# Peptides against a protein of PDB entry 5Z08, part 184

Target 1, 168 residues: chain A of PDB entry 5Z08
Amino acid sequence: RQKDEWAKKTSSLMKQLDWFIGEHLGAMLAAEELGGPVVGELMEIDPDDLSAGFNAHGKLKKATSQPDLDRRQRRIDDIWGPQDEQGQAHKRKRGADEALAASAEMRDLIEQLMNKLVEAGGDNSATYVEIPRESAAARFLVRSKVAMFHPNDARRLRLVDFGRDLDD
Target 2, 222 residues: chain B of PDB entry 5Z08
Amino acid sequence: GLPRLIDAIEEASKIPAKRRQTPIKPTIEKLTTHLYTHGASPDSLLRLADLLTLRNHLDQASLAAITRNLYPSSTVSDEVVLRFIGALGHGQLKPTLALQALFLRWLVMVYHLLENPGVLGQVYGVLFDLLDTAAIRPQLCHLLALVTRRKHVRPFRIQAILTLSRQTGGDPNLTGLLRVFKNYYPEIIVGDATKGRASAFKHPDPQWRQHLDEIQQRRSEA

## One batch from the design tools (peptide; made by RFdiffusion4, then SolubleMPNN)

Design b2_p20_1_s3 (from b2_p20_1, 13 letters changed)
Fold by OpenDDE base, seed 4:
Structure b2_p20_1_s3 (fold): chain B 168 residues (1-168), chain C 222 residues (1-222), chain A 20 residues (1-20)
Amino acid sequence: as target 1 above (168 residues)
Amino acid sequence: as target 2 above (222 residues)
Amino acid sequence: MEKVLEMLLRFEEEALERLA
């Protein structure tokens, strides 16, 4: 009974996650991969270390008073927003393709992470997925505090064990 | 055993090749075969690190062969790591840049065996300042990708990578390292520098990794 | 983002509960 309920809940969560990935997250991750704004919470950055972002010329853009969120959104809009008509179709298609690729990568990564968690049977050392690259997907999960890298191997990613990490 | 082979090579390394009574190549081959089969103990690693990093009369091919077979049978000490780090950079007393690249590659491949991975974090600045050296940059970026922690991601280093990326025409290794930086400071709006091709920092040699794992497994069973 | 986090957290929680 409990296994079946867990399976149902897991299935429901996966469906919701799949929807979210496909509808929203994939495009955002694609934007990040293409050098757009990063997805996720501003981790506590020392405001002094928050240099307002680096332009293409590596110069710190002066912190205009606009919230970092607005700058991120504006850059997303500048990167992904409707530019002029004909260049738009190719850019939109490329953007859509990149969003699909990012969505697929995120889905695959989550699936692998979940599978390893189940397979590990409580052994945290066995929960690591080997990632081929540090993707926007992987980075998102880490920033979201959902996943963590192996302390000694940045190619190994696991879901955060909320049970143990709270007791340490 | 391995210590005797190292002794012979150490003695030979003090003598110019033209003045050696016996060819060193057979001894190097025995050493590399032994290393391939059994790996090197921490003590042997230290001795070999000295042979590899200190100026001596060993030929580059021999040094490269030793480095390519430098399988740790156990852990890698801070002292060994620091010998290799100290060998990096420009200078007449430094190993060749080609050999330095092999050292960095080795450090990448044995990173998980370091007794204290934090030692590399302590010398992070030294490593980072070498990014302008094109010959070692690929391996250096890979190592830095492993070593980088939040404390290392500073605005001046971000700017330095961006500047160097522009100067190099967007070296994919620098872009890869910058992506690692973005993991710690996602809010860093890095402009076009991150739009380029980035290195994935894949394991440099999967076969070497597999063989290392086999050597390491024998230790855990002993 | 919060929803994804919540889902993943719930998944982790459920997975941990199953392993316990």
Scores: peptide ipSAE 0.019, ipTM 0.224, DockQ to the pose 0.020; fails the geometry check
Fold by OpenDDE base, seed 5:
Structure b2_p20_1_s3 (fold): chain B 168 residues (1-168), chain C 222 residues (1-222), chain A 20 residues (1-20)
Amino acid sequence: as target 1 above (168 residues)
Amino acid sequence: as target 2 above (222 residues)
Amino acid sequence: MEKVLEMLLRFEEEALERLA
């Protein structure tokens, strides 16, 4: 009974996670990969940038030429800019494809991380997954404090053992 | 009871309309009547959310009818909310934009019944990124107006609304949302393009609200 | 496995918080 309830709960959570990845997180990760906003980085928009206000045309009054603001504005313009109908359809399709790819990458990464955790049998040294690149997915997991990079190797990622770290 | 009606609809949803042995419409009518009279329990809401959001062989009229009668008898769980949020946007597996607009309208109307209103704040970015979709924008802006907190009011989002407002010729819903943003940051200059009429985001359906209140009141008496 | 579930729940929670 408890095992079945746990299995059901696990299955439910996995389904929820899978759904979340597919429906939401994948698109946001794809946006990050495309140079959109970083998922889960509070873009600390400097209160000073807010204080600069927006001109009558809805442009941020550029304070000083910080290249990052221009990049953000370009990103916004790229997201919200006048898209020709044809450009919108292509961008939508590409965005959907990239969201699917990002979703698949995140699912695979989580699966690998979980499998390694189970296989390690409590040996933290054996819980590392080798990642081919620092993806938006990997960064997201680290930012979320769900995963950690190996201190000496950014290609190795492991799940955080919340059960131990809460007791420490 | 309601679970048996849902079971029958779930099974029917797996089969194309032309291949069904029995018409589903009478069962949908029984379901909608039951929902109108008694509302949906949390468990039933979840099952119905799946029927509404997942691609199946139910016709759009049936899906819309269920959505219009989706009165919660109790609270609305995060899981139910997320199912509806997940159904938003463009894609072959997504519900129609018309149905998505009904989902957003529903979320607005049941916002006060959410177990955790913060869940919508957690998916704020997802919602915000859909503002360019004209078909759902009115309801989306209304939902965002309810959900928006200071943490969500970021310069890039302010700029995005301003830009989109300009591109849309000053959509009153966007202007309304920008006014909500201005409550947190009074210094937001509503450009000339946004000097238009703002939506007041009134309750979408007062009759639906009244009926919901009647259903919810019966719960408190039980 | 409970820890994995807790982690996944936390992940979902953190993911949701960060998406906010």
Scores: peptide ipSAE 0.019, ipTM 0.244, DockQ to the pose 0.047; fails the geometry check
Fold by OpenDDE base, seed 2:
Structure b2_p20_1_s3 (fold): chain B 168 residues (1-168), chain C 222 residues (1-222), chain A 20 residues (1-20)
Amino acid sequence: as target 1 above (168 residues)
Amino acid sequence: as target 2 above (222 residues)
Amino acid sequence: MEKVLEMLLRFEEEALERLA
């Protein structure tokens, strides 16, 4: 009975997560991969303002090299800005395709991470998934404190075992 | 049962130790034994949170013993969390800083059992503003490391941690918290003040964790 | 695994709250 309730609860949670990935998270991750805002950034803070550092009074130093900001902001504006109808259809389609790709990547990554955790049988060293790149999906899971990188290898990602000490 | 033990302690807590007809220590020992064996229900947790956080005539050793055995048998409500958060700081009516450190440690250890983890995010500012309090800073940084989300990583808080890190000579707990911030904003320059060892925020008590898991498992079987 | 799913769901809720 309890295993069945746990299985039902787990299934329900997975369905909700899958829905969330498909309906919301995939588009946000795709935007991040395309140089848009990092997922969870209602950044009132321009990331470049953070790179410029703070003066002794806590005021942002004007970053002298503005060129990369303009490209990212242009990309954000190009991604989210009002586009003409024909350009909007192609960008909407491309955006939808990128969102689907990002959703698939996130689902696959979560599945791999969970499978490795189960297969490891409690061996923390065996819980790492090899990731081909530091994707928006991988970064998102790390920022969410759901996953962590190997301390010496950024290509290895594992779920945070909340049952074990984070100190390994 | 546990409610009757709490009743007895609540009544005793209203009376100075010198005026009690019966020693409270045996009742505290019965309570802590019960908590260790069975944990505390949500209702019992709330009552115990009030005993721990409100000014009463219980001695510090008894309060610490209850806190060390405060195993939830179920979830932890927002109300219970808010009692402990409200008890933090330097106010005359607040618990000792040593007891506050135990409360923060407890919140870290039961974080995964919160009914609404978002409640800590709502009081993030209150927690963050206490970082200058050295006595609770280690546990506070650990809790903030769990609670911190991107919405909390604001420029003024980044600057506040950097400033406090410089003032403290690079407290490893502050460096650890700044590393958590850097996970949300990789561009955060952890300046020279943070070149020191960062705290890894390990679980404070692995044995306590294991025992909590056993108590939680028994609930799922009932 | 349940803890991971709960954490992921909590993250979902937080992300949704930021989008609203």
Scores: peptide ipSAE 0.019, ipTM 0.233, DockQ to the pose 0.081; fails the geometry check
Fold by OpenDDE base, seed 3:
Structure b2_p20_1_s3 (fold): chain B 168 residues (1-168), chain C 222 residues (1-222), chain A 20 residues (1-20)
Amino acid sequence: as target 1 above (168 residues)
Amino acid sequence: as target 2 above (222 residues)
Amino acid sequence: MEKVLEMLLRFEEEALERLA
């Protein structure tokens, strides 16, 4: 009975996750890979900006030079800005292809992480997946506190076992 | 049963220890034994949360003993969580900081049993503003490490942690929390002041976790 | 296995919170 309920819950969660990856997350990850905003407000906080302090609303007190905000906004506008009709169709197609690629990468990474966790049989040292690069997918999983990098090797990623002590 | 034990303790809590006709300690011991063996239902958890968080005549040792044995047999409701959050901070009507630290530790240990983990995210500001309170900071940083989402990582909070870290000589718990923030925003430059050892936020009590898992497993079999 | 479910649940929650 418990195994069946667990299997049903796992299956339901995996379906929901797959849906979320395909419908929403893939496009956001693709935007990040293309140099767009990190999924959420990219807060480049320069050490100098931190030294200047923030107001009660979380805004920098000193107007940092408009140019860097403009450069990022330009990059966002270059990613999302209106291009001419033919450029829009190509950009939409490229964006869709990149979103599909990002979705596939995320699905594959989750599958590998899950498989390693099952195979490890309780050995946390055996739960690491080797990743070829720090992808937007990998970073997203770490930001979501679902995965963690090996403390000494950023090419090794594992699922966070909330039931185990994070090994020192 | 557990409800009758709670009734007796609630009535005793209204009366100063010197004016009680019977010692409450034997009833507290029965309660803690019951909680250790069976856990607390959602209804019992709410009643116990009120006993722990509201000003009454129970002694600190009894309150601590109840908190250390507060095993949920099921889920933890938003209402229970909010009782403990409301009890945090400074004030004459609030529990001692030592007891508040136990509450925060409890919330960390039962975080996976919350009916709605998002409730803690809604009160994130309240929790964050208490980081200057040294007595509860270790457990508070651990809880915040669990609760923190991207929406909570704001420039003013980053600066607040950095400032407090400098003021505290690099408290490892603050460094640990800043590492959690950096996970959401890798571009956060953890200045030299935070190069210290970060807390790993390990489970506070592995034996307590194991016992909780046993209690939770019995419910799923029933 | 329960731990994986908890992680996935947290992931889903985090993901949903980022969309909201």
Scores: peptide ipSAE 0.019, ipTM 0.247, DockQ to the pose 0.077; fails the geometry check

Design b2_p20_1_s4 (from b2_p20_1, 15 letters changed)
Fold by OpenDDE base, seed 5:
Structure b2_p20_1_s4 (fold): chain B 168 residues (1-168), chain C 222 residues (1-222), chain A 20 residues (1-20)
Amino acid sequence: as target 1 above (168 residues)
Amino acid sequence: as target 2 above (222 residues)
Amino acid sequence: SEEVLRILAEYEAEALARAA
């Protein structure tokens, strides 16, 4: 009975989380990865704004060719092709694709973090997920105080144990 | 005048609100109106700094209102600056972190009026060690961005910001401060932790700046 | 952000309650 209630509640929460990631968070995370505003500073980023890229000040910049080495930044320059109707459609599509990619990354990261928490059986040392990079998704979870990095290894991320923090 | 208003507030600050014979709010409103219209002289600034930074019986709303209207009519002395710096951090005798954030914001907005801007450079370590305090970090990073010189950019501070940036999920204010550091040492590898947006440290209140300029101009005409 | 926090906090609280 308790297991079934937990499974139902978990399923409901996961659906809500999936919706939130897909509808809102993915676009914001994509914007952050593209050098846009940090999630929580700007609550609403239009997917169309993702296509317009961001300056060093996090404002929408016009495409200037500085070769920032990150493969994603090169794709941004490709997104900024000529402002023809076809160019706008390609920009919207690319913005949507980046939002989808960010959504998928966040979903996968959360799933891994949750799975490790369950598998660890209360051993905090076993709750760490190895992350390939410090993504916008990982940073968002840390800023939100939902996750924390290993003190000695920034490639290891775990969920914050809310059960302990509520009892203190 | 302003000195008489400060006298009345100082006396009221010694007495708990429930034991005051007269409401303090009307006097605070007169004070803030006067400050908005005329600003504060160096002597008045020092007295107000003591009222704002020392433990007394004034309510937080009154202290915040005074701070928001703390326009210098002339310069800001080292003594005034040091009162506000001494009020920063954790402790039972210190102002609330919300009020400390307002003090740091004020120091940013009046930085160009300091008699000796170097005084902040002398207390750089004290300011830097408070970066872990989330409630004041935005304003603190902005102030540090103004104050930072090559002599302050040390390996241990670079590492401290990088570590704190990871722990905070890449706080834009810390990233902004690291960019300031990079201006002095271009070789600073802003590692993976700083791939986030950096704060531009823009003036926090353009209207306050404009009003300050108007008050300062009246002094030059007298 | 607050909604994600709420959902994750609820999930963790339930996971902890199951491990106990």
Scores: peptide ipSAE 0.022, ipTM 0.476, DockQ to the pose 0.028
Fold by OpenDDE base, seed 3:
Structure b2_p20_1_s4 (fold): chain B 168 residues (1-168), chain C 222 residues (1-222), chain A 20 residues (1-20)
Amino acid sequence: as target 1 above (168 residues)
Amino acid sequence: as target 2 above (222 residues)
Amino acid sequence: SEEVLRILAEYEAEALARAA
């Protein structure tokens, strides 16, 4: 009975989470991965600071791109380049594709984290998922205090089990 | 004048709002208008710093309004700076974290007017130890970015900020501060956790800066 | 855990409130 209620509740919450990821979070995570605002931080990105980044001709004042700006940030400049009408449709499609990719990554990560939590049977050492990279999804979960990195290994992520930490 | 307005507010601050014979809001508005027009002298700044940092019966909106209009007409003394630094952190006698964030923002915006910028370097440890406080972290990192010198970039602080960066999921303000540290020690391996976006620590309020410059210019002409 | 999902939902609400 309790397992079934837990399974139903987990399923319902997962559906809600899936909806949220798909409708809202995926786009925000994609924006973060593309060098946009960090999800959950009150970066007072003053809209004026966004505008101050735009010269009077709508060009982002290129902060002097140090050459080692990750290939993804160059992709932002390509995404925010001059809005030709055809460019807008391609930008929207690309934005949608990146949002879908971010959504899929977040879903997969949550699934892995939950599966490891169940498999560990209460051994906190066994609850860690190995992540190939620090993604916006992983960072989001850590900022949300729902996940934590292994103290000695930033490639290992686990869910924070609030139920157990209260009983220990 | 400004001293008389401060006197009235100091007296009112000793009395709970419900027990005041007259509303203080009109006097606060006169004060903020005066500050906006003329700025505050060093002596007035000290008195206002005490009103802002010491526990009294002034409401948060009034304190925030004073802070947002706290234009120095001259320089900012070490004593004024230390009042604001002493008001930071957790505690029942401390100002709210929201007000502390405004104080830190103010210190950033008036940094170039400090009589002795080195005073902030002397209290660097106090500031650094508050980085775990999320509510003030953005402004605190900005201030630390201005204050940091080679002598402050120690191995334990490098490790502390790296650890905190991981724990916060790569806060861009912490990443920005780590970049400042890296300017002094290029060998600092900013681990994968810091591959995130870094804050550029832009001026928090360009309009406030412009207005401050106008107030400061009037002083130089007088 | 349900708590994680609750926290995620709370974070969602905060994130939405910030994005609006």
Scores: peptide ipSAE 0.021, ipTM 0.442, DockQ to the pose 0.054; fails the geometry check
Fold by OpenDDE base, seed 4:
Structure b2_p20_1_s4 (fold): chain B 168 residues (1-168), chain C 222 residues (1-222), chain A 20 residues (1-20)
Amino acid sequence: as target 1 above (168 residues)
Amino acid sequence: as target 2 above (222 residues)
Amino acid sequence: SEEVLRILAEYEAEALARAA
């Protein structure tokens, strides 16, 4: 009975998480990957500041027409530049595709992290997942204090064991 | 005048709220109104810094209200700065981290009024060692961005920020601080963790700045 | 963000409660 209730509760939580990833988080993570705002930080970003883009030094670049637009500035200009209706549709589609990709990456990462936690059988050293890159998804989990990097290897990520840290 | 208001608050700060004969809130409101209208002299700033930084019986809302209205009418002395710096970090005698964040924000906003900006450079290590404290990190990074000079950019500090940036999932404020470091040492490889958004360290309160400028302008006309 | 944190924290708390 208790195992079944836990299984149901876990399943419900996972469904809620999946929904949240799909409906909200994926788009935000995609925006972060594109050089947008970091998820979970209340950055008082003036919308006008976002439109002007950031130089390599994080300063607002004045809209001077100089061609050596930092790759980030190009992405921001590509995101916020005057887009014709057709450009908006393509951009919306691309944004949707990127949001779906980010959602899939987050889901996969969470699944791997959870699977490793279960497989480790209480050995915290065995709970690390090897990540191919420091993704927005990985960073989000770390910022959220849900995951942590290995202290000596930034390619290894694990879930934070909230149960042990409360007893110490 | 302002000194009498400070006297009354100092006396009230020694007494627990439940044992005060009169509510302190009206006196705090008079103080904050006076500060908003006239600013605080160097002497008044020092007294207020002590009220804000030393453990007393003032409530957090009152302390925050004073801090939000702490307009200098003149310069800010090293002594005042050091009171606020000394109040930073963890400890039973230290102000709350929320109040510390307000102090750091205040220091950012009055940085141009410091009698000796170099004083912050002297305590750079103290400030830098607090970067792991998430609650104050945004304002701390902003202050460090103002204070940082070539002499402060050391390999161990670069590595410390890079490590902390990874541990925090690429905090934009840390990325912003690394960019400031890179201005002094262009060869600093800002790793993938810093490919994220960096804070621009904009003025935290433009309205507060404008009002400060008005108060400061009155001094120049006198 | 807070909601994801809550869900994940609850999940981890439950997972830990089962492993105990």
Scores: peptide ipSAE 0.021, ipTM 0.486, DockQ to the pose 0.031
Fold by OpenDDE base, seed 2:
Structure b2_p20_1_s4 (fold): chain B 168 residues (1-168), chain C 222 residues (1-222), chain A 20 residues (1-20)
Amino acid sequence: as target 1 above (168 residues)
Amino acid sequence: as target 2 above (222 residues)
Amino acid sequence: SEEVLRILAEYEAEALARAA
């Protein structure tokens, strides 16, 4: 009974997480990988906003007003912005592809981290996943205090054990 | 030989200073003298990296002395680099910020001996996120200046360093790093954010460099 | 971010409770 309730609850949580990754987090992570804002500083990134590009502040390009912000923004837009309508369509497609890729990377990373946690059977030394690179996904989990790097190896990542860290 | 000295120090590092039967200082002096004369092999470097980065009962002066004499006789492996990178930042299990600054300085001075310089590029964000730590910022900016490639120069990092530069009143090391970024993106305006002079990121210790070159030359002749 | 944190924290808490 308790195992079944746990399995149902875990399944529900994983579905919610998968939805959140697919609908929101993937685009934000893709934005960060593309040089946009750090996830958590900007609450909502519309996929259309990914196509518009980010200013030096990681903020969405507002179209209108202030000239000095506009010059810096224009230069960043000239470098990172779509050049023409075809460039915009390609950028939208690229943005969507990058969001899907970021979502897949995040899902895979979470799955690996969770699997290692279960396999370790309470041995914290066995809970580390080797990451090939520091991704936006990895950084997000660390900033969120959900994951931590190995103290002696920045390529090893594990989930934070919230139960043990409170008793020490 | 060097392995026996490391063995003795490893065993001593497990024991609190007050409970040691013999003073460790003479053994540390023998180690540092040996390192100065002959350098450290890749295997010895890994063992020494563990002694320097793992929590043990060695005193800070001994750890600093070992770090200042940590001449590679050969190359520096990814594993050794990752030990030092993992030791960076805040935490009870991490070395002191003063020792971390010495590690970063060491990585700068041995950068040309890395087996794979790309390893630092793979952990670039870990390094970059530590720029707010004032105690290690000078050496960290120097290391990042060496490591930075076009792929690392992203708008969010440009903004982050500009913001941090404003908050620090234009730290010369941050200005220096922004100049490196400007090499990849000429449109970056350094002057408005930074009232200060940029660091030139000169070699931290020319005498150490010369001595390293002498140790490296002896290996090529053997 | 907070929602992901909540989900992961709940998952970890449950995983730990099951391993105990």
Scores: peptide ipSAE 0.020, ipTM 0.246, DockQ to the pose 0.036

